# Peptides against a protein of PDB entry 3ESW, part 58

Target 1, 322 residues: chain A of PDB entry 3ESW
Amino acid sequence: NNIDFDSIAKMLLIKYKDFILSKFKKAAPVENIRFQNLVHTNQFAQGVLGQSQHLCTVYDNPSWHSIVLETLDLDLIYKNVDKEFAKDGHAEGENIYTDYLVKELLRYFKQDFFKWCNKPDCNHCGQNTSENMTPLGSQGPNGEESKFNCGTVEIYKCNRCGNITRFPRYNDPIKLLETRKGRCGEWCNLFTLILKSFGLDVRYVWNREDHVWCEYFSNFLNRWVHVDSCEQSFDQPYIYSINWNKKMSYCIAFGKDGVVDVSKRYILQNELPRDQIKEEDLKFLCQFITKRLRYSLNDDEIYQLACRDEQEQIELIRGKTQ

## One batch from the design tools (peptide; made by RFdiffusion4, then SolubleMPNN)

Design b2_p13_8_s3 (from b2_p13_8, 5 letters changed)
Fold by OpenDDE base, seed 1:
Structure b2_p13_8_s3 (fold): chain B 322 residues (1-322), chain A 13 residues (1-13)
Amino acid sequence: as target 1 above (322 residues)
Amino acid sequence: DEEVEKLKEELKK
């Protein structure tokens, strides 16, 4: 009996696809109950859910993408990308062009476009006066600042002229295109939108220990790549644990298609206790949110993303992110 | 924010 191995292989592939797709079906009543109980009883879980409701969807705004592209010096950016691609890219194939684009956007953003703001300059004394600024504390936004999703305003007094300068912590990334200054929060917020505006697959990475960065899915490298706009860093996930000797407990990536615990990519040493949630409950939470984000996708899209997820999980287990 | 800046300053030393 000639075993039709081709027919068996096709049947196994169909069964495998169906098995994968079954994981993304609507949550069973028991899973919904578990989810509700988890987010109501665990503060960390509630925080992850709250962040996902904003970070997973806010950057998928075509109007914002147009405003970004109209604001950036695209001629300069593409000129620089084309120049670097012409040197080395022809040997590696067309997919590497996007890696050059992200590297140029990192350069452009840090060197030409955005500014780090530890303390603001005095509004009265002008540029390079931040050294004269004394923090007085923080307050709520005024009526004008409130229009731009401002939760907190840092207040500074100038030691030279005695005037008060306000530093609003804007969460509206379109306002950040105007102000062009901030700390890691403003940097990562606007840079995430910039990368999205070029049609890239991007995630926002939240670290519990007061830092944030991006990940970009490189078609050339066929993986998620670390991107930190503050550091002009591409594919250097080790900079926090090794270079900074930073202690960390959680790194969570938020994208349109999923929420993923990426702690294993970045926490290479000096791991802090992971005591905010049970590991099984965190895994369940991220999977549950990811399922919800994918409910509108077709079976082929779900399957492709599930294959990508599996590859990433294998990478994270094997430590092959370099 | 402040912790990140402190860590960056320690690296420049």
Scores: peptide ipSAE 0.048, ipTM 0.813, DockQ to the pose 0.011
Fold by OpenDDE base, seed 2:
Structure b2_p13_8_s3 (fold): chain B 322 residues (1-322), chain A 13 residues (1-13)
Amino acid sequence: as target 1 above (322 residues)
Amino acid sequence: DEEVEKLKEELKK
């Protein structure tokens, strides 16, 4: 009996696919109970859930994508991408073009489009007056600021003219296309939307220790790539732990297709205690939310995403082999 | 936000 190895291999692949798909079926009653208990009893879990309800879906807005594309200098962006691609991109294949696009978007955003705002300029004295600004504290938004999903307004007094300047912390990324200034929150919020507007697979990474950045899924590199708009950084996940010597405990990535603990990618040294949740409960939480985000996907989409997730988990365990 | 800025300022020194 000639063992049809090809038939066996096909059968094993089908069984493996079915096994993987079985993990993404509707949650068992016990899993729902565990989830409800976890988010009810653990504040960190509740925070992750709350963030997922916003960050996983808010950027999937076609109207916002259109507004972004209408606002950016696309001619300049594509001119620069084409210039870089023409140097060496043909040797590396078509998929590298998107990496050049993300690199140019990082350049364009930091150099030409958006401004870092430690302190606002004085509304009365004009540009380059932030050095004269004294913080008075924070307050709630006024009626105008509230239209743009503003949670907090920082209040500053000018030491020269004595006038008050408001720095509203807008969460509406469309308002940020107008204001074109902020800190890491505003930078990451708008830049995440920008990347999404080009049809890219993007995650928002939240660090518990008051920083935020993006990840982009590079088809060329076949992995998630660190992207920080504040730093004009592409594929430099080490910048926080090594360059900044930053102490960190948690990095959680939020995307349309899942929530992932990416701490191992970024926390290379100076790890803070991970005491906010049990590791098993965090893993369960991320998997449970991810499963919910995928409920509307077909079996092939679920399988492809599960394969990508497995590859990422292997990467995170192995570390970057430099 | 503020903590990130402090870390960046320390790196510029």
Scores: peptide ipSAE 0.052, ipTM 0.819, DockQ to the pose 0.011; fails the geometry check
Fold by OpenDDE base, seed 3:
Structure b2_p13_8_s3 (fold): chain B 322 residues (1-322), chain A 13 residues (1-13)
Amino acid sequence: as target 1 above (322 residues)
Amino acid sequence: DEEVEKLKEELKK
C-alpha cells in the first residue's frame, strides 16, 4: 500500500489551518464575562484596553498618510534609500529595501525633521534659550491647544525675561508635523504615523516605565523589528535594559491586528515586579483584544496573522532576536 | 518622558 504522503501532508495542513481558525471564532459568553470582569476590576487591564481603542486604529487614516507624504522630503528620503541600497549590491524588488527605507526614515526624522524638547525655547527670547526656562508645572489646554488633542500643557517661565512659555503636549500627529518637537511620546506618535504612511506594518510599543517606541514587521527578517525614532535605533531591543540599564515591568505592543506583550524582547535584565495583573489575565486580555481586532478579517488573513503570532511567540521564548 | 531624559543625559556623560 503506497502511502500517499503528499495527500496526508495536505490533509494535515487543512486540519491544522482549521484548528488555528477555530481559536479566532467569536468569543464565547464565558470569555466575554471574563473580559468584562477583568477590565472593570483591574486598572492595568482597563489601561491596556483604553490604549488599544486608540493606538490600534488611530494610525489607519488615509487622509493622515497623504498629509505625511506631502510634508516629508520624499525625494531626499528615496534618494538616500536608493543610494544605500545600491551601495550594498542589492537588486530591485528585494524585501530588504524596506529595511533600508526604515533606517533612512530614522535618520531623516532625527537629523533633518524633528527635534527633542527637554524644555521649550522662550517664546520671547528666541532660539537656544531653553537653558533659561524653569518649569512651573502643568495645566489643561486653552481653546486653541484643545483643537489638536492636547491633554496637558507644560508651563515654563523664562529666567531672563520673566515671560511664560507654553509647551502643549499634542497628541494630534498632524499638529506634530508643524511643531516638529517633543519628547518620546510625540516622537513615537508621529514616527508611528510616518511608518504607517509608507504602508508598513507597525506597532506602537508602550512601556509602563515612561518610554514608547515602534516595531515594524520586516518582510526580509520575517519578524518584528525594534525601531526607536528617539535613538535612531533599528533592531536594538537591548538598548533599554543593557545600554540604559533601565528597569522595566511591561512592554505592550499595539497594532491594527493585535495587542501583544513584548516584554520578553526588551526586558533582558533589571526586571521590575509584574504585579499589576496576573500573567494569565494579561495573556487572556491581549488575546481577547487581538481576537476582536481580527473579527472582520477573512480566514486566510486570520491564518497568516496566526502563523506570524506563533513565530513571534517562539522568538520571544528563545530570546534569539539577533 | 522625564525618565528618558535622565537616561539620555546619563549616556552623554
Scores: peptide ipSAE 0.047, ipTM 0.813, DockQ to the pose 0.011
Fold by OpenDDE base, seed 4:
Structure b2_p13_8_s3 (fold): chain B 322 residues (1-322), chain A 13 residues (1-13)
Amino acid sequence: as target 1 above (322 residues)
Amino acid sequence: DEEVEKLKEELKK
């Protein structure tokens, strides 16, 4: 009996695909109940849900992409990318070109485009006056600031002139193209949009311990790559735990195709207690949200993403610190 | 933000 191994392999592949696809079908009533109970009873779960409702979809705005591309010095960017790409002897059309693009975008953003703002300059005294600024606290946005999705405004008094300067924490990334300043929140927000505007697969990573960064899916490396615009960092997930000796508990990645606990990629030492949610409930939550985000995708897209997810989970389990 | 700033300042020393 010649076992047709090819036929068996094909059959197994079909069955495997069907099995994978079955996981992404409409949630059962019991799963919906579990989800609803979780988000209503657990504050961390509610926070993750709330973030997912914004971060997973907000950057998929073609109008914003156009505005970004019109605002950036694309000639400079591509000139630098092409220069560095050519130095390394790569052929045109290689998937690695996108990695060079992201690296140049990191350079351009930090060095040429955006400014870190510990304290604002005094509106009256002008540039380089932040040293004279004393924080007075935070308040709600005014009517103008509210137009740009501002949740909080930091208030500063100038020690030199006594005037008040407002530092609105804008969440509208288009406004950030104008202001060109902020902290990790503004940096990551706008940089996420920038990367998305180039058609890249990007996730927003939220760390509970007051930091945020990106992940980019490198087709060359065939994995999610750490990207921190604040640090001009590419593929350095260890920077927080090792270099900064930062203590962390949760890192959650938010993308158009899913929500993923990526804590294992970044929390390499000095792990804080993960006491905000049960691990099984967090896993369920992320999977449930991911499933919802994929409801409109076809079977092939779902399957490809599921394969990517599986590979990422293997990576995260293996704890291969690069 | 403030924690990140402190950590970065410590690294620059």
Scores: peptide ipSAE 0.048, ipTM 0.812, DockQ to the pose 0.011; fails the geometry check

## One batch from the design tools (peptide; made by RFdiffusion4, then SolubleMPNN)

Design b2_p14_1_s1 (from b2_p14_1, 7 letters changed)
Fold by OpenDDE base, seed 5:
Structure b2_p14_1_s1 (fold): chain B 322 residues (1-322), chain A 14 residues (1-14)
Amino acid sequence: as target 1 above (322 residues)
Amino acid sequence: SNKDLVEELLKKLE
């Protein structure tokens, strides 16, 4: 009696798929109640939800993608990518091309395109005058600044000429294509959009301890890869905990297909107390938001993403990226 | 049946 193991395997896969899909059905009333109670009673949960409502969807704008691609020096970028790919890419497979692309975009963005702005230059004295700038504080945007999703404006006085220079903290990434300067927030915001504009799977990672970066899903590496535009860093999740000796409590990744606690990828030592929310509640929250983001996807898409999620969880548990 | 066995196994994995 030859057991048809192939038939059994196929049947098991079908049933497993059905089981996985059942987990992504519309939330039960009890889950909705739990979610509502959590976001109304826990400030951290409310913050995660608020961020998800923006960060998970804002970068999926085809009009913005076009503007980005029209603004970047694509000829230079692809020339450099092609050059690096020609060395080793064919031996490693075609999927490695996107890794080279992201690495070049990191280089291009930091070296050629965007600038770090600790202090602005004096609007009156011109370039390289930031050393003369004294912070006076922050205020709300004026009528012009408010057009570009500006939350705050840092105010500086020039010690040389006495004039006031405004440094608006724009959240409109299209405005950042013009200004081409900022801190980690502006860097990550625009760079996330840039990566998305190339059709890549990208997440925005928020760290509670005042830093932000990206993750890119590498088809070559078959995992989420750390990407920090400020540091021109690719696949170096350890830089914060180890190199900077930074203390951190939470790292949350926001993407179009989900919200994931990625703290285990980045918090390798010097972990701060995770006291903002219960671990079970955070896990529930991220899963609930993720489920909601996937409501419009078909069964095959849901299953593929669920498989990817499971692999990521295994990776995070095993510490394979460390 | 193999089907029943699979279904039972899946229930145990819940």
Scores: peptide ipSAE 0.016, ipTM 0.475, DockQ to the pose 0.165
Fold by OpenDDE base, seed 4:
Structure b2_p14_1_s1 (fold): chain B 322 residues (1-322), chain A 14 residues (1-14)
Amino acid sequence: as target 1 above (322 residues)
Amino acid sequence: SNKDLVEELLKKLE
C-alpha cells in the first residue's frame, strides 16, 4: 500500500490549520469565567492584564512613529548600517539588513541619543552636578509633569546650592525624545517605540525584578531576539542571569499580537520562587490575552502567528536542556 | 520528509 504521504501531509496540514484556528475562536463562557476569576483574585494576573492593556497597543501609533523618525538622525543611522552591512559582504535585500539596523539603533541610542540618569544634574548648578544631588524621595507629578503621563517624580536636593531638582519619571515616550534621559524604564519605553517606528515586530519584556528590555523578531534568525538598549545588547539573553548573576522569577513579553512568558529565555540560573501565580494559570492568562489580541486578525494571520508561537515554545523548552 | 512532517503533525493533533 503506497501510502500517498503527500496527500496525507496536505490533509493533515488542513486539519492542523483548522485545529489551530479553532483555538483562537471566541472564548467559551467557561474560559471567560476563569479569566475574570483569575484577574480578580490574583494580583499578579491583574498586573499582567493591566500591562497588556497598555504595552500591547501603545506603541502602534503612526503619529508617534512619524515624530520618532523626524527626531532621529536617520542619515547617520542608515549611513552606519549601510557601511557595516557592506563591510560584511551581504547582498542587498537580505533579511539580515534589519539585524544591522537594530544593532546600529542600539549603538546610536546609547552613544549618541539617550543618557543614563542615576541622579539628575542640579537645575541651578548646571551640567555634571549629579554627584552633589541627594535623594529626598518621590512624589506625585505637578500639573505640567502630568501632561506627559508621569506617575512618579523623584526629588533631589543639591548639596552645593540647596535647591530642589525634580526628576519626573515620564511614561510618554514622545516626552522622552525631548528629555533624552532616564533609567531602564525610560530607555526601554522609548527604544521600543523607536524599533516600532521602523516597522519592526517588537515586544516589551517586563522582568518582575525591576528590569525591562525589548525583543525584536528577526526575520533572518527567524526568532525573537533579545534587545537591551541600556546595555547596547543584541541577542545576549544570558547577560542578566550569567553576567549580572541576577536572580529572577518572571519575564513577560508584551507585543501587539500576544503576551508570552519568556522567563525560560532569560532565567538560566538563580531562579527565584515563581509563587505569584500557578504556572497553569499564568499560561492560561497569557493565552487568553493573546487570543483577545488576535480577534480581529484573519485566519492566515492567526495561523502564521500560531506557527511562530509554537516555534518559540520549542526554543524555550530546548534552551533549558543546553 | 513528508513522512516526518506527517508524523510530527499527527503528534500535534493528538
Scores: peptide ipSAE 0.022, ipTM 0.558, DockQ to the pose 0.852
Fold by OpenDDE base, seed 3:
Structure b2_p14_1_s1 (fold): chain B 322 residues (1-322), chain A 14 residues (1-14)
Amino acid sequence: as target 1 above (322 residues)
Amino acid sequence: SNKDLVEELLKKLE
């Protein structure tokens, strides 16, 4: 009895596809109840939901993409990408070229475009005066600052001239194109928008222990790649746990197509207690939000994304990020 | 993907 393995394989693949698609159908009433209960009873879940409502969609703004592309020195960027691409002797390939583009964007952003602001320069004394600045605390935004999604303004006094300098913590990434300074939040916010403006698949990664970065889906590597604009880092997920010896509990990735717990990619040692939510509830929450984000997608798009998700989960389980 | 796994398993069964 020659088992027609090909026929069995085809049948299994069809059944598998149908099974996967069935998971992305409209949520059952019981799932909706579980979700509502979870976000109302668990503060961490509420936080993840709140972040998803902003971070998953805010960067998908064509008008913002146009403004970004008009603001960046595209001639310099592409000149450098072309130079590095040619230097490595790679044949023309769109997939690998995108990795070079992201690497150049990291360089350009850190070296040429954006500035780290631990303390602001004195508005009166000018450049390189941050050493003279004493923090006085934080306050709410004024009427002008409030126009740019500013929640907090750090206040500094100059020890030299006695004048006050305001450092608004803007969340409007378009305003950040003007100010060109900030800390990890501003860096990651604007850099996420920059990557999105090039049509890339990008996720915003939130770490509970006060850091944020990006992930880019490399078509060349066929996986999500760690990207940190502050560190000019590409594919170095280990830098936090190993190089910084940072203790961490949660890393959550927020993208247009889903919310994913990526903690296993970044938390390699010094794991802090994961006591904010039950693991099964976090998994459910991320899956539920992801399902909602995909409601408008067709069956083929859903299936392709589901296959990508499965590969990522396998990667995360195996610990083979590199 | 489970597809790839099934395909690999099927190849091993070949």
Scores: peptide ipSAE 0.016, ipTM 0.514, DockQ to the pose 0.109; fails the geometry check
Fold by OpenDDE base, seed 2:
Structure b2_p14_1_s1 (fold): chain B 322 residues (1-322), chain A 14 residues (1-14)
Amino acid sequence: as target 1 above (322 residues)
Amino acid sequence: SNKDLVEELLKKLE
């Protein structure tokens, strides 16, 4: 009996595909009950759900993408990308070009486009006056600030002229294209939109210990790549745990196609207690939200994403980005 | 290893 190994392999692949697809079918009633109970009883789970409802979809706005592309100096960006791509000598085609694009966008954003704002400049005294600013606290937005999804406004008094300067913490990334300043939240928010505007697969990574960054899926590297606009950092997931010696408990990635616990990529040492939720419940929560985000996708899209998810999980277990 | 087999199978799926 010549075992047609090719036919068996094809049959196994079909069965495997069907098995994977079966996991992404509509949630069973018991899973819905578990989900509802979890988000109503666990504050961390409720927070993850709330973030997913915003971060997984907000950046998929074609109108915003157009505004971004109209605002950036695309001629400069592509000139620099082409220049760096030409130096590498590896005609590895379009896939590696996107890595160069992301690296240039990191450079452009930090060096040419956006500004770090620890304290605002005095609105009366002008540029480079932040050193003269004393924090008075925070308050709610006024009527104008409220138009741009502002949750809080930091208030500063100038020690030189005595005038008050407001620093609205805008969550509208289009407003950030105008203001061109902020902290890690504003940086990551706008930079996530910028990357999305170039048609890239991007995730927003939330760290419980008050930092945020991006991941982009590199087709060249065939994995999710750490991207921090604040640090002009590409593929340096160790920067927080090792370079900053930061203590962390949770890193959660939010993308259009899923929510993933990426803590293992970034928490390499100084791990804080993971006491906000049971590990099994967090895994369930992320999988459940991911499943919901994929409900409209076809079987081939679901299968491709599931394969990507599996590879990422293997990577995260191995701890080797090499 | 089962790992090598999976990687080989994945390469064949590309």
Scores: peptide ipSAE 0.007, ipTM 0.477, DockQ to the pose 0.107

